# Designs tried in a protein design run: peptides against a protein of PDB entry 5VVV. Part 35

Target 1, 276 residues: chain A of PDB entry 5VVV
Amino acid sequence: FLCGVVEGFYGRPWVMEQRKELFRRLQKWELNTYLYAPKDDYKHRMFWREMYSVEEAEQLMTLISAAREYEIEFIYAISPGLDITFSNPKEVSTLKRKLDQVSQFGCRSFALLFDDIDHNMCAADKEVFSSFAHAQVSITNEIYQYLGEPETFLFCPTEYCGTFCYPNVSQSPYLRTVGEKLLPGIEVLWTGPKVVSKEIPVESIEEVSKIIKRAPVIWDNIHANDYDQKRLFLGPYKGRSTELIPRLKGVLTNPNCEFEANYVAIHTLATWYKSN
Target 2, 276 residues: chain A of PDB entry 5VVV as posed
Amino acid sequence: FLCGVVEGFYGRPWVMEQRKELFRRLQKWELNTYLYAPKDDYKHRMFWREMYSVEEAEQLMTLISAAREYEIEFIYAISPGLDITFSNPKEVSTLKRKLDQVSQFGCRSFALLFDNIDHNMCAADKEVFSSFAHAQVSITNEIYQYLGEPETFLFCPTEYCGTFCYPNVSQSPYLRTVGEKLLPGIEVLWTGPKVVSKEIPVESIEEVSKIIKRAPVIWDNIHANDYDQKRLFLGPYKGRSTELIPRLKGVLTNPNCEFEANYVAIHTLATWYKSN

## One batch from the design tools (peptide; made by RFdiffusion4, then SolubleMPNN)

Design b1_p11_4_s1 (from b1_p11_4, 7 letters changed)
Fold by OpenDDE base, seed 1:
Structure b1_p11_4_s1 (fold): chain B 276 residues (1-276), chain A 11 residues (1-11)
Amino acid sequence: as target 1 above (276 residues)
Amino acid sequence: SVRERMRKAAL
């Protein structure tokens, strides 16, 4: 069971010292996972093709080593979906080379994210792939196999919540293709019925699990505040029955942008997890 | 939601 934090918000990424402090807190609270997915980290999303410099490499190696020191699984995410051409072998090779570099930093767990992108393929991709889901699954499977089938590999679908599913969760051709064609060793991220789910009912997890043919990892936006910088979410982790735990592969909370605001959010997630 | 609007505005 993956339980911890995803740094998955828009806005200023956390500094390396905050991330190290996070790892110490995660260990203390018996949580086990950190997903590196900061939207405004340039080489994560907007400039995903760009290799890390020597200085950036040193920082990431130090961060990954710190995660290992605190027995936290460090998952490196990349979000190429803004401008990748799936059918272009050079784009696939560029993605492979980027993930090879991160592997050399000592990273062993990875995520490929297709959240917050347009549903339209370019003309070249339409000639090769039957649908957007087929294109995403193809590259994800290829990357997963290329990396030697790492123990932890995550996929974030473009339809990552109930409100984004067309026509709905159980009838989505996109999610059906993901469920049928995505290799079984790849985990699927999900935010619940909504992007920010006030509640995640057990029945809603059973519904999505059926179509994706696996238990999801929850990307939980309950404490996310990137959508309203005038608000801080300081309340407890709630609206999730502990009956979800045996029906999930994990829960990763995407909390407030302000690192110092997240004590209650993360601590109460840990209490929730240990209450089962 | 407000987050859905921000996530869509990042497109």
Scores: peptide ipSAE 0.105, ipTM 0.848, DockQ to the pose 0.163
Fold by OpenDDE base, seed 2:
Structure b1_p11_4_s1 (fold): chain B 276 residues (1-276), chain A 11 residues (1-11)
Amino acid sequence: as target 1 above (276 residues)
Amino acid sequence: SVRERMRKAAL
């Protein structure tokens, strides 16, 4: 069971010292996972093709080593979906080289994120792939296999919550394709009924699990505040029955942008997780 | 963007 934090917000990423402090807290609270997915880290998303410099590499190596020190699984995410051409072998090779570099930093767990992108494929991709889901699954499977089928590999769908599913969760052709064609060793991230879900009912997890043919990892935006910088979500992790735990592969909370605001959010997630 | 995410979630 993956339980911890996804740094998945828009806005200023956490500094390395904050991330190290996070790992210490995660260990102390018996959480086990950190997903590196800062939207405004330019080499994560906007410039995903760009290799890390020597200095950036040293920082990431240090960060990954710190995660290992605290027995936290470091999952490196990349979000190529803004401008990748899925059918272009050069793009696939570029993605492979980027993830190879991160592998050299000591990273063993990875994620491909296709959240917050347009659903349209370019003309070249339309000639090769039957749908956007087919394109995403193809590259995801290829990357997963290329990396030697790492123990933890995550996929974030474009339809990552109920409100993004067309026509709905259970009937989504996109999610059906993901479920049917995504290799079984790849985990699927899910956010619940909404982008920010007040509650995540058990039935809603059963519904999505059926179509994706696996238990999801929750990307939980309950404490996310990147959409309103004037608000801090200081309340407890709630609206998730502990009955979800046996039906999930994990829960990763995407908390407030302000690192210092997240004590209650993360601590109460840990309490929730240990209460099962 | 976050705004896009929120807008899409409200639709």
Scores: peptide ipSAE 0.087, ipTM 0.848, DockQ to the pose 0.380
Fold by OpenDDE base, seed 5:
Structure b1_p11_4_s1 (fold): chain B 276 residues (1-276), chain A 11 residues (1-11)
Amino acid sequence: as target 1 above (276 residues)
Amino acid sequence: SVRERMRKAAL
């Protein structure tokens, strides 16, 4: 069971010292996972093709080593979906080289994120792939196999919540393709019925699990505030029955952008997890 | 949601 934090918000990323402090807190609270997915980190999303510099490499190696020191699984995410051409072998090779570099930093767990992108394929991809889901699954499976089938590999679908599913969760052709064609060792990220789910009913997890043919990992936006910087979400982790735990592969909370605001959010997630 | 609005504004 993956339980911890995803740094997955828009806005100023956390500094390395904050991330190290996070790992210490995660260990103390018996949590086990950190997903590196900061939307405004240039080489994560907007400039995903760009290799890390020597200085950036040293920082990432230090961060990955710190995660290992605190027994936290470090998952490196990349979001190529803004401008990748899935059918172009040069793009696939570029993605492979980027993830090879991160593997050299000592990273062993990875994620491909296709959240918050246009649902349309370019003309070249339409000639090769039957649908957008087929294109995403193809590259994800290829990368997963290329990396030697790592123990933890995550996929974030473009339809990552109930409100983004067309026509709905149980009838989505996109999620059906993901469920049928995504290799079984790859985990699927999900935010619940909404992008920010006030509640995640057990029945809603059973519904999505059926179509994706696996238990999801919750990307939980309950404490996310990137969408409203005038608000801090300081309340407890709530609206999730502990009956979800045996029906999930994990829960990763995407909390407030302000690192200092997240004590209650993360601590109460830990209490929730340990109460099962 | 505001996140959906920010995502829709960035798209």
Scores: peptide ipSAE 0.108, ipTM 0.846, DockQ to the pose 0.168; fails the geometry check
Fold by OpenDDE base, seed 3:
Structure b1_p11_4_s1 (fold): chain B 276 residues (1-276), chain A 11 residues (1-11)
Amino acid sequence: as target 1 above (276 residues)
Amino acid sequence: SVRERMRKAAL
């Protein structure tokens, strides 16, 4: 069971010292996972093709080593979906080289994120792939296999919540393709019925699990505030029955952008996880 | 960003 934090917000990424402090807190609270997915980290998303510099490499190596020291699984995410051409082998090779570099930093767990992108393929991809889901699954499976089938590999679908599913969760052709074609060793991220789910009913998890043919990892936006800079979420982790735990592969909270504001968010997630 | 607007529009 993956339980911890995803740094998955828009806005200024956390600094390396904040991330190291996070690892100390995660260990102290018996949480086990950090997903590196900062939307405004340039080489994560906007410039995903660009290799890390020597200085950036040293920082990431140090960060990954710190996660290991605190027994936190460091998952490196990349979000190529803004401008990748899935059918272009040069793009696939570029993605491979980028993840190879991160593997050399000592990273062993990875994620491909296709959240918050347009649902339309370019003309070249339409000639090769039957749907956007087929394109995403193809590259995800190829990368997963290329990396030697890492123990932890995550996929974030474009339809990552109930409200994004067309026509709905149980009938989504996109999610059906993901469920049928995504290799079984790849985990699927899900935010619940909404992007920010006030509640995540057990029945809603059973519904999505059926179509994706696996238990999801919750990307939980309950404490996210990147969508409203005037809002701070200081309440406890709630609206999730502990009956979800045996039906999930994990829960990763995407908390407030302000690192210092997340004590209650992360601590109460830990309490929730240990209460089962 | 365009993506931030997409997330915000879904909330």
Scores: peptide ipSAE 0.101, ipTM 0.836, DockQ to the pose 0.503

Design b1_p11_4_s2 (from b1_p11_4, 6 letters changed)
Fold by OpenDDE base, seed 4:
Structure b1_p11_4_s2 (fold): chain B 276 residues (1-276), chain A 11 residues (1-11)
Amino acid sequence: as target 1 above (276 residues)
Amino acid sequence: SVKERMRKAAL
């Protein structure tokens, strides 16, 4: 069971010292996972093709080593979906080289994120792939196999919540393709019925699990504030039955952008997790 | 919701 934090918000990323402090807190609270997915890290999303500099490499190596020191699984995410051409072998090779570099930093767990992108493929991809889901699954499977089938590999679908599914969760052709074609060792991220789910009913997890053919990892936006920087979400982790735990592969909370605001959010997630 | 659109519109 993956339980911890995803740094998955828009806005200023956390500094390395905040991330190390997070690892100390995660260990202390018996949580086990950190997903590196800061939307405004340039080399994560907008400039995903760009290799890390020597200085950036040293910082990431130090961060990954710190995660290991605190027994926290460090998952490196990349979001190529803004401008990748899935059918172009050069794009696939560029993505491989980027993840090879991160593997050299000592990272062993990875994620491919296709959240918050347009559903349209370019003309070249339409000639090769039957759908957007087929294109995403093809590259995800290829990268997963290329990396030697790492123990933890995550996929974030473009339809990552109930409100983004067309026509709905159980009838989504996109999620059907993901469930049928994504290799079984790859985990699927999900935010619940909504992007920001006030509640995540058990029945909603059973519904998505059936179509994706696996238990999801919850990307939980309950404490996310990137959509309203004038608000802080300081309340407890709630609206999730403990009956979800045996039906999930994990829960990763995407909390407030302000690192200092997240004590209650993360602590109460840990209490929730240990209450089962 | 408005909130769901705001997170996606931060693109």
Scores: peptide ipSAE 0.138, ipTM 0.852, DockQ to the pose 0.239
Fold by OpenDDE base, seed 2:
Structure b1_p11_4_s2 (fold): chain B 276 residues (1-276), chain A 11 residues (1-11)
Amino acid sequence: as target 1 above (276 residues)
Amino acid sequence: SVKERMRKAAL
């Protein structure tokens, strides 16, 4: 069971010292996972093709080593979906080289994120792939196999919550394709009924699990505040039955952008996780 | 929701 934090917000990423402090807290609270997915980290999303510099590599190696020291699984995410051409073998090779570099930093767990992107494929991709889901699954499977089928590999769908599913969760052709064609060793991220779900009912997890043919990992935006810089979400982790735990592969909370605001959010997630 | 639109509009 993956339980911890996704740094998945828009706005200023956490500094390396905050991330190290996070790992210490996660260990202390018996949480086990950190997903590196900061939207405004340039080489994560907008410039995903760009290799890390020597200095950036040293920082990432140090961060990954710190995660290992605290027994936290460090999952490196990349979000190529803004401008990747899925059918272009050079794009696929560029993505492979980027993830090879991160593998050299000692990273063993990875994620491909296709959240918050347009559903339109370019003309070249339309000639090769039957749908956007087919394109995403193809590259995800290829990357997963290329990396030697790492123990933890996550996929974030473009339809990552109930309100983004067309026509709905259970009938989504996109999620059906993901469920049918995504390799079984790849985990699927899910956010619940909404981008910011007040509640995640058990029935909603059963519904999505059926179509994706696996238990999801929750990307939980309950404490996310990147959409409103004037608000801090200081309340407890709530609106998730502990009955979800045996029906999930994990829960990763995407908390407030302000690192210092997240004590209650993360601590109460840990309490929730241990209460099962 | 407004929240869903705001998170997508940050793109």
Scores: peptide ipSAE 0.139, ipTM 0.850, DockQ to the pose 0.239
Fold by OpenDDE base, seed 1:
Structure b1_p11_4_s2 (fold): chain B 276 residues (1-276), chain A 11 residues (1-11)
Amino acid sequence: as target 1 above (276 residues)
Amino acid sequence: SVKERMRKAAL
């Protein structure tokens, strides 16, 4: 069971010292996972093709080593979906080389994210792939196999919540293609019925699990504030039955942008997880 | 929802 934090918000990323302090807190609270997915980290999303400099490499190696010191699984995410051409072998090779570099930093766990992108393929991809889901699954499976089938590999769908599914969760052709064609060792990220789910009912997890043919990892936006920087979410982790735990592969909370605001959010997630 | 649109408005 993956339990911890995803740094998955828009806005200023956390500094390396905040991430190291997070790992110490995660270990102390018997949480086990950190997903590196900061939307405004340039080489994560907008400039995903660019290799890390020597200085950036040293910082990431130090961060990955710190995660290992605190027995926290460091998952490196990349979000190429803004401008990748799935059918272009050079784009696939560029993605492989980027993940090879991160593997050299000592990273062993990875995520490929297709959240918050347009539901349209370019003309070249339409000639090769029958749908957007087929293009995403093809590259995800290829990358997963290329990396030697790492123990932890995550996929974030473009339809990552109930409100984004067309026509709905159980009838989505996109999620059906993901469930049928995504390799079984790849985990699927999900935010519940909504992007920011006030509640995640057990029945809603059973519905999505059936179509994706696996238990999801919850990307939980309950404490996310990137959509309203005038608000801080300081309340406890709530609106999730402990009956979800045996029906999930994990829960990763995406909390407030302000690192110091997240004590209650993360501590109460840990209490929830241990109450099962 | 407004919240769902605001996360996508950073695109």
Scores: peptide ipSAE 0.144, ipTM 0.854, DockQ to the pose 0.236
Fold by OpenDDE base, seed 3:
Structure b1_p11_4_s2 (fold): chain B 276 residues (1-276), chain A 11 residues (1-11)
Amino acid sequence: as target 1 above (276 residues)
Amino acid sequence: SVKERMRKAAL
């Protein structure tokens, strides 16, 4: 069971010292996972093709080593979906080289994120792939296999919540393709009925699990505030029954952008997880 | 909700 934090917000990423402090807190609270997915980290999303510099490499190696020191699984995410051409072998090779570099930093766990992108393929991809889901699954499976089938590999779908599913969760052709064609060792991220789910009912997890043919990892936006800079969410982790735990592969909270605001968010997640 | 759209609209 993956339990911890995703740094998955828009806005200024956390600094390396904040991330190291996070790992110390995660260990102290008996949490086990950090997903590196900062939307405004340039080489994560907008410039995903760009290799890390020597200085950036040293920082990432140090960060990954710190995660290992605190027994935290470091998952490196990349978000190529803004401008990748799925059918172009050069794009696939570029993605492989980028993940090879991160693997050399000592990273062993990875994620491909296709959240918050346009649902339309380019003309070249439409000639090769039957749907957007087929294109995403193809590259995800290829990368997963290329990396030697790492123990933890995550996929974030474009339809990552109930409100983004067309026509709905149980009838989505996109999620059906993901469930049928995504290799079984790849985990699927999900935010619940909504992007910011006030509640995640058990029945809603049973519904999505059926179509994706696996238990999801919850990307939980309950404490996210990147969408409203005037909001701090300082309340406890709630609206999730502990009956969800045996029905999930994990829960990763995407908390407030302000690192210091997240004590209650992360601590109450840890209490929730240990109460099962 | 407005909240749901804002994360996607920050793109």
Scores: peptide ipSAE 0.134, ipTM 0.830, DockQ to the pose 0.235

Design b1_p11_4_s3 (from b1_p11_4, 6 letters changed)
Fold by OpenDDE base, seed 2:
Structure b1_p11_4_s3 (fold): chain B 276 residues (1-276), chain A 11 residues (1-11)
Amino acid sequence: as target 1 above (276 residues)
Amino acid sequence: SVKEAMRKAAL
């Protein structure tokens, strides 16, 4: 069971010292996972093709080593979906080289994120792939296999919550393709009924699990505040029954952008997780 | 929801 934090917000990423402090807290609270997915990290998303510099590599190596020290699984995410051409073997090779570099930093767990992107494929991809889901699954499977089928590999669908599913969760052709074609060793991230779900009912997890043919990892935006810079979400982790735990592969909370605001959010997630 | 629209508008 993956339980911890996804740094998955828009806005200023956490500094390395904050991330190390996070790992210390995660360990102390018996949480086990950190997903590196800061949207405004240039080489994560907008410039995903760009290799890390020597200095950036040293920082990431240090960060990954710190995660290991605190027994936190460091999952490196990349979000190539803004401008990747899925059918272009050079793009696939570029993605492979980027993840190889991160593997050299000591990273063993990875994520491909296709959240918050346009649903339209380019003309070249339309000639090769039957749908956007087929394109995403193809590259995800190829990367997963290329990396030697790492123990933890996550996929974030474009339809990552109920409100983004067309026509709905249970009937989504996109999610059906993901469920049918995504290799079974790849975990699927899910956010619940909404981008910011006040509640995540058990039935909603059963519904999505059926179509994706696996228990999801929750990307939980309950404490996310990147959409409203005037608000801090200081309340407890709530609106999730502990009955979700046996039906999930994990829960990763995407908390407030302000690192210091997240004590209650993360601590109460830990309490929730240990209550099952 | 308003929150969903706001998060997407940060794109």
Scores: peptide ipSAE 0.130, ipTM 0.841, DockQ to the pose 0.239
Fold by OpenDDE base, seed 5:
Structure b1_p11_4_s3 (fold): chain B 276 residues (1-276), chain A 11 residues (1-11)
Amino acid sequence: as target 1 above (276 residues)
Amino acid sequence: SVKEAMRKAAL
């Protein structure tokens, strides 16, 4: 069971010292996972093709080493979906080389994120792939196999919540393709009925699990505030029955952008997790 | 929701 934090918000990323402090807190609270997915990290999303510099490499190696020191699984995410051509072998090769670099930093767990992108394929991809889901699954499976089938590999679908599913969760052709064709060792990220789910009912997890043919990892936006800079979400982790735990592969909270605001959010997630 | 609108507006 993956339980911890995803740094998955828009806005100023956390500094390396905040991330190290996070790992210390995660260990102390018996949480086990950190997903590196800061939307405004340039080489994560907008410039995903760009290799890390020597200085950036040293910082990432230090961060990954710190995660290991605190027994936290460090998952490196990349979001190529803004401008990748899935059918172009050079793009696939570029993605492979980027993940090879991160693997050399000592990273062993990875994620491909296709959240918050246009649902339209380019003309070249339409000639090769039957749908957007087929294109995403193809590259995800290829990368997963290329990396030697790492123990933890995550996929974030474009339809990552109930409100994004067309026509709905149980009838989505996109999620059906993901469920049928995504390799079984790849985990699927999900935010619940909404992008920010006030509640995540057990029935909603049973519904999505059926179509994706696996238990999801919750990307939990309950304490996310990137969409409302005037608000801090300081309340406890709530609206999730502990009956979800045996029906999930994990829960990663995407909390407030302000690192200092997240004590209650993360601590109460840990209490919730240990209560089952 | 304001939340879903802002994630789409960052596209």
Scores: peptide ipSAE 0.126, ipTM 0.833, DockQ to the pose 0.163
Fold by OpenDDE base, seed 3:
Structure b1_p11_4_s3 (fold): chain B 276 residues (1-276), chain A 11 residues (1-11)
Amino acid sequence: as target 1 above (276 residues)
Amino acid sequence: SVKEAMRKAAL
């Protein structure tokens, strides 16, 4: 069971010292996972093709080593979906080279994120792939296999919550393709009925699990505030029955952008997890 | 919801 934090917000990423402090807190609270997915980290999303510099490489190696020191699984995410051409072998090879570099830093766990992108394929991809889901699954499976089928590999769908599913969760052709074609060793991220789910009912997890043919990892936006910088969500982790735990592969909270605001958010997640 | 729209509009 993956339990911890996803740094998955828009806005200023956390600094390396904050991330190291997070790992110490996660270990102390018996949490086990950090997903590196900061939307405004340039080489994560907008410039995903660009290799890390020598200086950036040293920072990432140090961060990954710190995660290992605190027994935290470091998952490196990349979000190529803004401008990747899925049918172009050069784009696939560029993605492979980027993940090879991160593997050389000592990273062993990875994620491909296709959240918050346009649902339309380019003309070249439409000639090769039957749907957007087929294109995403193709590259995800290829990358997963290329990396030697790592123990932890995550996929974030474009339809990552109930409100984004067309026509709905149980009838989504996109999620059906993901469930049928995504290799079984790849985990699927999900935010619940909504992008920011006040509650995640057990029945809603049973519904999505059926179509994706696996238990999801919850990307939990309950404490996210990137959509309104004037808001701080300082309340406890709530609106999730502990009956969800045996029905999930994990829970990763995407908390407030302000690092110091997250004590209650992360601590109460840990209490929730240990209460089962 | 407004929250969903705002997160999506951060693109």
Scores: peptide ipSAE 0.117, ipTM 0.810, DockQ to the pose 0.237
Fold by OpenDDE base, seed 4:
Structure b1_p11_4_s3 (fold): chain B 276 residues (1-276), chain A 11 residues (1-11)
Amino acid sequence: as target 1 above (276 residues)
Amino acid sequence: SVKEAMRKAAL
């Protein structure tokens, strides 16, 4: 069971010292996972093709080493979906080289994120792939196999919540393709019925699990505040029955952008996780 | 929801 934090917000990424402090807190609270997915980290999303500099490499190596020191699984995410041409072998090779570099930093766990992108493929991809889901699954499977089938590999679908599913969760052709074609060792991220789910009913997890043919990892936006700069979410982790735990592969909370605001959010997630 | 639209609009 993956339980911890995803740094998955828009806005100023956490500094390395905050991330190290996070790892200390995660260990103390018996949480086990950090997903590196800061939307405004340039080489994560907008400039995903760009290799890390020597200085950036040193920082990431130090961060990954710190995660290991605190027994936290460091998952490196990349979000190529803004401008990748899925059918272009040069794009696939560029993605491979980027993940090879991160592997050299000592990273062993990875994620491909296709959240918050347009559903339209370019003309070249339409000639090769039957759908956007087929394109995403193809590259995800290829990268997963290229990396030697790492123990933890995550996929974030473009339809990552109930409200983004067309026509709905159980009938989504996109999620059906993901369930049928995504290799079984790849985990699927999900935010619940909504992007910011006030509640995640058990029945909603059963519904999505059926179509994706696996238990999801919850990307939990309950404490996310990147959509409202005037608001901090300081309340407890709630609206999730502990009956979800045996039906999930994990829960990763995407909390407030302000690192200092997240004590209650993360601590109460840990209490929730241990209550089962 | 407005919140869902705002996360997508931060693109």
Scores: peptide ipSAE 0.129, ipTM 0.834, DockQ to the pose 0.239

